# Peptides against a protein of PDB entry 3ESW: the designs that were tried, part 76

Target 1, 322 residues: chain A of PDB entry 3ESW
Amino acid sequence: NNIDFDSIAKMLLIKYKDFILSKFKKAAPVENIRFQNLVHTNQFAQGVLGQSQHLCTVYDNPSWHSIVLETLDLDLIYKNVDKEFAKDGHAEGENIYTDYLVKELLRYFKQDFFKWCNKPDCNHCGQNTSENMTPLGSQGPNGEESKFNCGTVEIYKCNRCGNITRFPRYNDPIKLLETRKGRCGEWCNLFTLILKSFGLDVRYVWNREDHVWCEYFSNFLNRWVHVDSCEQSFDQPYIYSINWNKKMSYCIAFGKDGVVDVSKRYILQNELPRDQIKEEDLKFLCQFITKRLRYSLNDDEIYQLACRDEQEQIELIRGKTQ

## One batch from the design tools (peptide; made by RFdiffusion4, then SolubleMPNN)

Design b2_p15_6_s2 (from b2_p15_6, 9 letters changed)
Fold by OpenDDE base, seed 4:
Structure b2_p15_6_s2 (fold): chain B 322 residues (1-322), chain A 15 residues (1-15)
Amino acid sequence: as target 1 above (322 residues)
Amino acid sequence: SEIEELRKLIEELQK
C-alpha cells in the first residue's frame, strides 16, 4: 500500500491549522469567568490589562504616523540608511534593509532628535541650568498639560532664581515630537510610534523594575529584536541583566496582535521573585488578551500569528537570543 | 511541545 505521504501531510496540516484556529475562537464562558476573577483580584493582572488596553492599539493611528513622518528628517535618515546598506554590499529589496533603518532610527533619535531629561532647565534662567534644579515632588497636570495625556508633573525649584519649573510627564507622543525630551518612558513611547510610523511590527516592553523599551519584528532575522532608544541598542537583550547588573522580575511585551511575557529574553541573571501573579495565571492572562486582540482577524492571519507565537516561545525556552 | 513535534513531522513529510 503506497502511503501517499503528500496526502497525509496535507491532511495533518489541515487538522493542525484547524486545531490552532480552534484555540482562537471566542472564549468559553469558563475562560471569561477566570479572566474576570483574575483581573478583579490580582493587581498585577489589572495592571497588565490596563496597559494592554492602551499600548496594544494607541500606536496604530494613521494620523499620528503622518505627523511623525512630517516631523522627522527623512532625507537624512534614508541617506544614512542607504549609505550603511550600500557599504555592506546588500542589494535593494533585501529584508535586511529594515534592520538598517531601525539602526539608523536609533542613531538619529538619540543623537539628533531627542534629549534625555534628568532634570529640566530652569524656565527663567534658560538652557543648561538643570544643575541648579531641586526636585520638590510631583503634582497633577494643569489644564494645559492635561490636553496631552499628562499623568504626572514633576516640580523643580531653581536654586539660582527661586522660580518653579514644571516637567510634565506627557504620554501623548505627538506632544513629545514638540518637547523632544524625557526619560525612558517618553523615549520609548515616542520611539515606538516612530517605528510604527514606518509600518514596522513593534511591541512596547514594560519592565516592572522601572524601565521600558521596544521590540521590532525583523523579517530578516525572523524574530523579535530588542530595541532600546535610550541606549541606541539593537539586538542586545542582555544589557540590563549583564551590563547593568539589573535585577528584574517581569518583562511584558504589548503589541497590536498580542501580549507576551518576554521575561526570559531579558532576565538572564539576578532574577527577582516572580510573586505578583501565578505563572499559570499570567500565561492565561496574556493568552486571553492576545485572543481578544485577534478576534477580528481572518483564519490565515490568526494562523500566521500563531506560528510566530510558537516560534517565539521556542526561542524563549531555548534562550537562543544570545 | 506536542505541537512542535507535529510541525517537525509535517515539515519532514513535505520534504
Scores: peptide ipSAE 0.010, ipTM 0.467, DockQ to the pose 0.568
Fold by OpenDDE base, seed 3:
Structure b2_p15_6_s2 (fold): chain B 322 residues (1-322), chain A 15 residues (1-15)
Amino acid sequence: as target 1 above (322 residues)
Amino acid sequence: SEIEELRKLIEELQK
């Protein structure tokens, strides 16, 4: 009996696809009720939902992408990428080129473009005067600062001249292209937009313990890759738990196509209690938001993303990111 | 391809 293995394989793939697609159908009434109850009763769940409403969509702005690409030194960036790509003897057009691009963007952003601002320079005394600045606290934005999605302004007094310097914490990434300074929040915000402007699949990773970074989906590595603009770090998810000995409880990734608990990638030791939500409820929440983000996608897109999600979950269980 | 992977899996199950 010549078993037509190809026919059987095709049939199994069809059945598997249908099964996967069935999971992404419109939420049942019971799931909607569960979701509503969860976000109304659990503050952490409400926070994750609130973040998803912003972070999953805000960076998908073509006008912002154009402004970014017009602002960056693309000639320098691509010159450096081409130079590094050529050293390894890879064929032009290989998927690895995008990894070199992300590495150069990390270099360019940290070394040439953006500045860490622990304290601002004195507006009166000029550059390299941050050492003379004393924090006085924080206040609300003024009328000008409010134009750029500013929630808080840090106030500093210069010990030398006595003048006040304002450090607005802008959330508008286009304003950050002008100011070119900030802390982890501003760094990650603008860098996420930069990566998105190159057409890359990018997620914003929020850590509950006051840090943020990115993930990029590498077609070469066929996985989500850790990217930290502050550290100029590529594929080093261990830096927080191991190098910094940081204690962490939750890492949540926010992308246009989903919300994923990526804690297992980054929390390798010194895990803090995960007491903000039940694990089952967090899993449900992330799946529900992800399903909602995919409602407009076609069956093939849903299937491909679901396969990617499954591969990521297997990776996270196996600890293979090392 | 996924088809090739499934074919291999089927072949392994028949051994």
Scores: peptide ipSAE 0.013, ipTM 0.460, DockQ to the pose 0.114
Fold by OpenDDE base, seed 2:
Structure b2_p15_6_s2 (fold): chain B 322 residues (1-322), chain A 15 residues (1-15)
Amino acid sequence: as target 1 above (322 residues)
Amino acid sequence: SEIEELRKLIEELQK
């Protein structure tokens, strides 16, 4: 009896696809109850949900993408990408071009476009006067600042001229295209939008220990790649745990297609207690939100994303970037 | 093919 292995493989594939699709069906009433109870009883879960409601969708704005592309020096960017691609990219295939693009965007953003703002310059004394600035505290936004999704304004006094300078912490990434300055929050916010504006699959990674960065899905590497605009870092997930010796408990990635606990990618040592939520409940929460984000997708899209998710989970368990 | 990808995945899972 010649076992038709191809027929068996096809049958297994169909059954596997059906099984995967069954997991992404509408949440059962019991899952909805569990979800509601979890977000009402656990503050960390509520925080993750709140972040997902913003971060998973806010960057999928075509009008914002157009504004970004009109603001960036695309001629310079593509000139540099083409130059780097011409060196080695042809040997690796067309998919590597996007990796070169992300690397150039990291360079361009840090070197040419955006500025780190530990303290603002004095509005009266001009550029390079931040050393003269004394923090006075924080306050709520004024009427103008409130137009740009500003939650907090840091107040500084100039030791030279005595004038007050306001540093509004804008959450509107379009305003950040104008201001072109900030800290990790502003950097990651605008850079996430920039990457999205090039049609890339991007996640916003929130770390509980006050840092944020991106992940980009590389078609060349066939995985999620660490991207930190502040550090001009590509594929260096170890920088926080190893180079900075940072202690961390949670890293959660937020994308249009899902919410994923990516802690295992970044927390390589110095792990802090994960005591904010039960591991099973966090896993359930991320899966539940991910299912909701995928409700409008077709079966083929759901299946492809599920395959990608499984590959990522394998990667995260093995701790080996292939 | 999807079958070839699944075979690769299965082979990777068996390693």
Scores: peptide ipSAE 0.007, ipTM 0.481, DockQ to the pose 0.108
Fold by OpenDDE base, seed 5:
Structure b2_p15_6_s2 (fold): chain B 322 residues (1-322), chain A 15 residues (1-15)
Amino acid sequence: as target 1 above (322 residues)
Amino acid sequence: SEIEELRKLIEELQK
């Protein structure tokens, strides 16, 4: 009997699709109880939930996207992308254009648009005076700073003129379009919004050991790609563990469609103890939040995202990001 | 049949 392998394969695919769709149905009462108990008893779980409530949705703001696109030099950006695409892109197909766009946005952001601010310049002495600034500490925002989602203000005294300069740590990315300076938090915040403004699939990656970056889903590479605006880095997930010799415990990615533990992509050596939560509970938490984020999606969207999730899990297990 | 076994296996994996 010639086994019709094609018919078997089609049947398997149908059953697989049905199985995947069944996983994204409304959570069972037992899952809700487990989730509630976990976030009430585990501080790390509560932190991940809190971050997901902000980072998964805040960048999906069409009015912000318009402001970003009106603020950037789009003519320069697209001119540079078109120039690079004309060299090599025609051989690789149209999907590679987006990779060139992200690479140009990294260049433009670091070189032309945004500045690293370890210490602010003196408001009185002007530009390039940060060397004269002494930190006095941090305080809460004033009435004006509070308008722009500011949690902390760093205070500096100028050694030259004696005046005080305030460096508010703004969390409003629209304010960052004006100030155009910050550290890794401000860089990643605004750059995440910039990538989103071009209609890209982007995740915000939080590292427990005080760093943050992005991931972009490349249609050309058909995977999530490491993107660090501070480093002008594209597809270099090894830079933290290998180049910096950074010790890390957790890397969690936050996107509109899910929360994913991406630690295996970035923690290649010098792993710190993962003692903040049980591995099974972290996996459950990320899956549960992801399920909630997808409740409004149709069956085709759920299926496509689930296929991406599986490919990513296979990639993370095989270590193919190297 | 191998098809019925595969169907059963899929159904078991879906539990």
Scores: peptide ipSAE 0.008, ipTM 0.411, DockQ to the pose 0.075

Design b2_p15_6_s3 (from b2_p15_6, 10 letters changed)
Fold by OpenDDE base, seed 5:
Structure b2_p15_6_s3 (fold): chain B 322 residues (1-322), chain A 15 residues (1-15)
Amino acid sequence: as target 1 above (322 residues)
Amino acid sequence: SEIEKLKELIKKALE
């Protein structure tokens, strides 16, 4: 009996699609109760939920994308991308162009556009005076600073002139296009918006141990790619655990289409205790938030994203893709 | 196609 492999494959594909789609249906009452109990009883779960309510959607703002594209030197960026693509890109197809774009955006952002600010320059003494600045502590924003989603202002005194300089920690990425300075938080915030402004699939990665970066979905590599604007790093997830010898417990990725525990990609050694939540509850939480983010998507979009999710889970289980 | 990939996987699994 010639096994009709075509018929079997079609039947399996239909059943598989139906099974996947069934997982993204509206949450059952029991799942809603479990979710509510979890976020009310577990502080870490509440924190993940709170972050998801901001980070998953804040960057999907068309007006912000326009402002970003009007602010960047697009002629320089595309000139550099075209130059690198012309050397190597013809052999690998059009999808690799986006990887070259992200690499150039990393270069442009770090080298030409944004500045690391450990301490601000003195407002009175001018540029390159940060060495003379002494921290006095932090305070709340004033009336002007409060307009730009500022939670904290670091206060510095100049040892040379005695004047006070304020360093507002702005969370408004549009204000960061003007100030063009910050630490890992400001870098990752604005750079995530920049990548989104080019129509890219981007996730914001929060590490519990006070670092943040992003991931870009490469159509060429067909996977999520580590991107750190502070380090001008592309596809180097090992830099924290191996190069920095950083101890870490949790890395959570926040995107428009889902929340994912990506700890296995970045925590390669020196793992800290994962004692903030049960592993099953964290998995449930991320899946539940992901379902909510996908409620407005059609069946085809849900299916494509679920296939991507499964590929990522396989990658994370198998370990070293490098 | 996804179907062709699945056919190949099914063939290998039944072999």
Scores: peptide ipSAE 0.019, ipTM 0.498, DockQ to the pose 0.109
Fold by OpenDDE base, seed 1:
Structure b2_p15_6_s3 (fold): chain B 322 residues (1-322), chain A 15 residues (1-15)
Amino acid sequence: as target 1 above (322 residues)
Amino acid sequence: SEIEKLKELIKKALE
């Protein structure tokens, strides 16, 4: 009997697609109850939900994308990308161009555009006066600072002139295009928006132990790639655990299409206790939020994203990102 | 293609 392998393969693919799509159907009443109970009873779960409500959607703003693209030196950026692509990229195909773009954006952002700010310069004494600044503490924003989603203002006194300088911690990434300075939060916030403005698939990664970075989905590498604007780092997920010897418990990635526990990518050693939530509940939470984020997508989009999710889970289990 | 990979897997499983 000539086994019609083509017919069997097509049938299996249809059944598999249906099976995958069934997982992304509207949540059952029992799942909704479980979700509500979890976010009401577990503070970590509530925090993840709260972050998802902001981070998964805030960067999907076409007006912001336009402002970003108008603010960046696109001529310089593309000149550098084209130069690097011309050296070795043609042999690897068009998809590698985006990797070169992200690498140049990392370079441009750190070297040409944005500044690290441990202490601000004195507003009165001018540039390179941060060494003379003494922290006095933090306070709430004033009326002007409040316009730019500012939660905290760090206050500094100049040891030279005695004047007070305010360092508002702005969460408005458009304001950061003007100020062009900050710490890991401001860096990651604006850089996430920058990557999104180029039409890239980007996730914001929150680490419980006071760091944040990005992931970019590389079509060339066909996976999520670690991106840290502070470090000018591309595809170096090991830098925190190995190079910094950082102790970590949770890394959660927030994107428009899902929330994913990416701890296994970054926590390679020195793992802290994961005691904030049950592993099963965290998995459920991330899946539930992801499911909600995908409710408006068509079956083909859902299927493609589910295939990416499966590949990512396989990658995270195998521990081979390199 | 995904279908070709699946065909190969099915063929191997039935061998």
Scores: peptide ipSAE 0.022, ipTM 0.622, DockQ to the pose 0.106
Fold by OpenDDE base, seed 3:
Structure b2_p15_6_s3 (fold): chain B 322 residues (1-322), chain A 15 residues (1-15)
Amino acid sequence: as target 1 above (322 residues)
Amino acid sequence: SEIEKLKELIKKALE
């Protein structure tokens, strides 16, 4: 009897799909109890949950996307994308064009649109006066600053004129379209919204050691790609560990479809102790939050995302064969 | 081998 291997292979693929889908069904009571106990007993787990409740959904706002697209110089952006696409002679379709778009958005944002602010300019003395500014500390927002999700305001005194200048740390990305200045937090916040406004799959990456960046899912490269707006960096995950010699413990990615520990992508050397949570508990936490974010998706969407997750996990285990 | 063909099909379904 000739074994019909094609029939067996097809049956195996069907059973595999059903098995994957079964993992994304409603959580068992025991999993809910484990989750509740973990977030109530572990501060790091509570922090990851709190960040997921904001970062996974806040950028999925159609009104904000419209405001972004109306604010950016789209004619300049697409002109530059078309120009760079034509130079490289890539006849390859719409997928590679999106990589060129993200690279131009990095250029445009850093060079033409947004400014790094170590210290503010003096409101009285004008531009390029930050060298004359002395920090006096931080305080709470006033009534006007509080309208734009401001958690803290840095206070500076001008050594030249003696006037006080306020630097509000706004968390409202729409306000950042007006102010056009900040540090890594403001840069990453607004740039994440910009990428989302073009309909891209984007994650916000939080590093415990005081840095933040993005990941973009490239359909051309068929993987998550490192994107740092502060550095104008595309696909350079090594810059922190190797170029900066930065010590790091945790990198967590937050997206609409999941929460993922991406530490293995970025922590290549100088690893700090991972002592904030047990590894198995962190893995469980990320999987549990991801499962909840997918509860409203259909079986085909769940299966496609699960295949993407498996590919990413294989990549993270093997290390980048660069 | 038929096993290698099956592995390729599984890989393709995960892409």
Scores: peptide ipSAE 0.021, ipTM 0.485, DockQ to the pose 0.102; fails the geometry check
Fold by OpenDDE base, seed 2:
Structure b2_p15_6_s3 (fold): chain B 322 residues (1-322), chain A 15 residues (1-15)
Amino acid sequence: as target 1 above (322 residues)
Amino acid sequence: SEIEKLKELIKKALE
C-alpha cells in the first residue's frame, strides 16, 4: 500500500493550523472573567495591562515614523551600513542587512544623536555645567511641559549662579527628538520609535528593577535579539545578569503583536523572588493580552505569529546553546 | 516548503 505521504502531510498541516488558530479565537467567557478578576486583584497584573495599553500601540504611528526619518541623518546611517555590510563579504541578503542597520542605529544614536543626562546643564551658565547642579527634588509639569506627556520634572539649582534648571521627564518621543537627552527611559522610548520607523518588529522590554531596553526580531537570526541603546548593545542579553551582576525578577516585552515574559532571556543569575504574581497567572495574562492584540489579524498572520511564539518559547526553555 | 518538512517527518516516523 503506497502511503500517500503528500496527502497525509497536507491533512496534518490543515489540522495543525486549525488547532493553532483555535487558540487565538475570541476568549471564552471564563477567560474574560479570569482576566478581569486578575487585573482587579493583582497590582502587578494591572501594571502589565496598563503598560500594554500604551507600549503595544503607541509606536505604531506613521506620522511619528515620518518625523523620525526626516530628523535622522539617513545618508550617514545608510553609508555606514553599506560600508559595514561590504566588509563581511556575505552574500547579499536583505535579512542580514537589517542586522547591520540596527547595529548602525545603535552607534548613531549613542555617538551622534542622543545624550545621557544624569543632571542637566545649567540653563544660565551653558554647556558642561551639570557638575554644578544640585537636585532639589521633583514636581509636576508646568503648562508647557504638560503638552509633551511629562509626568515628572526634576528640579536642579546651580551652585554657581543660583538659578533653577528644570529637567522634565518627557514621555513624548517626538519631544525627545528635539531635546536629545535623557536616561534609560528616554533612550529606550525614542530608540524604540526609531527602530519602528524603519519598519522593524520591535518590542519594548520593561524590567521591574528600573531598567528598560528593546528587542528586535531579526529575520536573519530568526529570533528576537536584545538591543540596548544605552549600552550600544546588540544580542548581549547577558550584560545585566553577568556583566552588571544585576538582580532581577521580571522582564516583560511589549510589542504590537504580543506581550511576553522574557525573564528567562535576561535573568541568568541573581534571580530575585518572583512573588508579585503566580507564574500561571502571569502566563495567562500575557497570553490573554496577546490574543486581544491579534483579534484583527487574519488566519495566516495569526498562524505565522503563533509559530514565532512557539520558536521563542523553545529558545527560552533551552537557553541559548551557544 | 512546510509540507515537504512534514512529509519528511512523517516518513521518518513511519520508518
Scores: peptide ipSAE 0.030, ipTM 0.686, DockQ to the pose 0.106

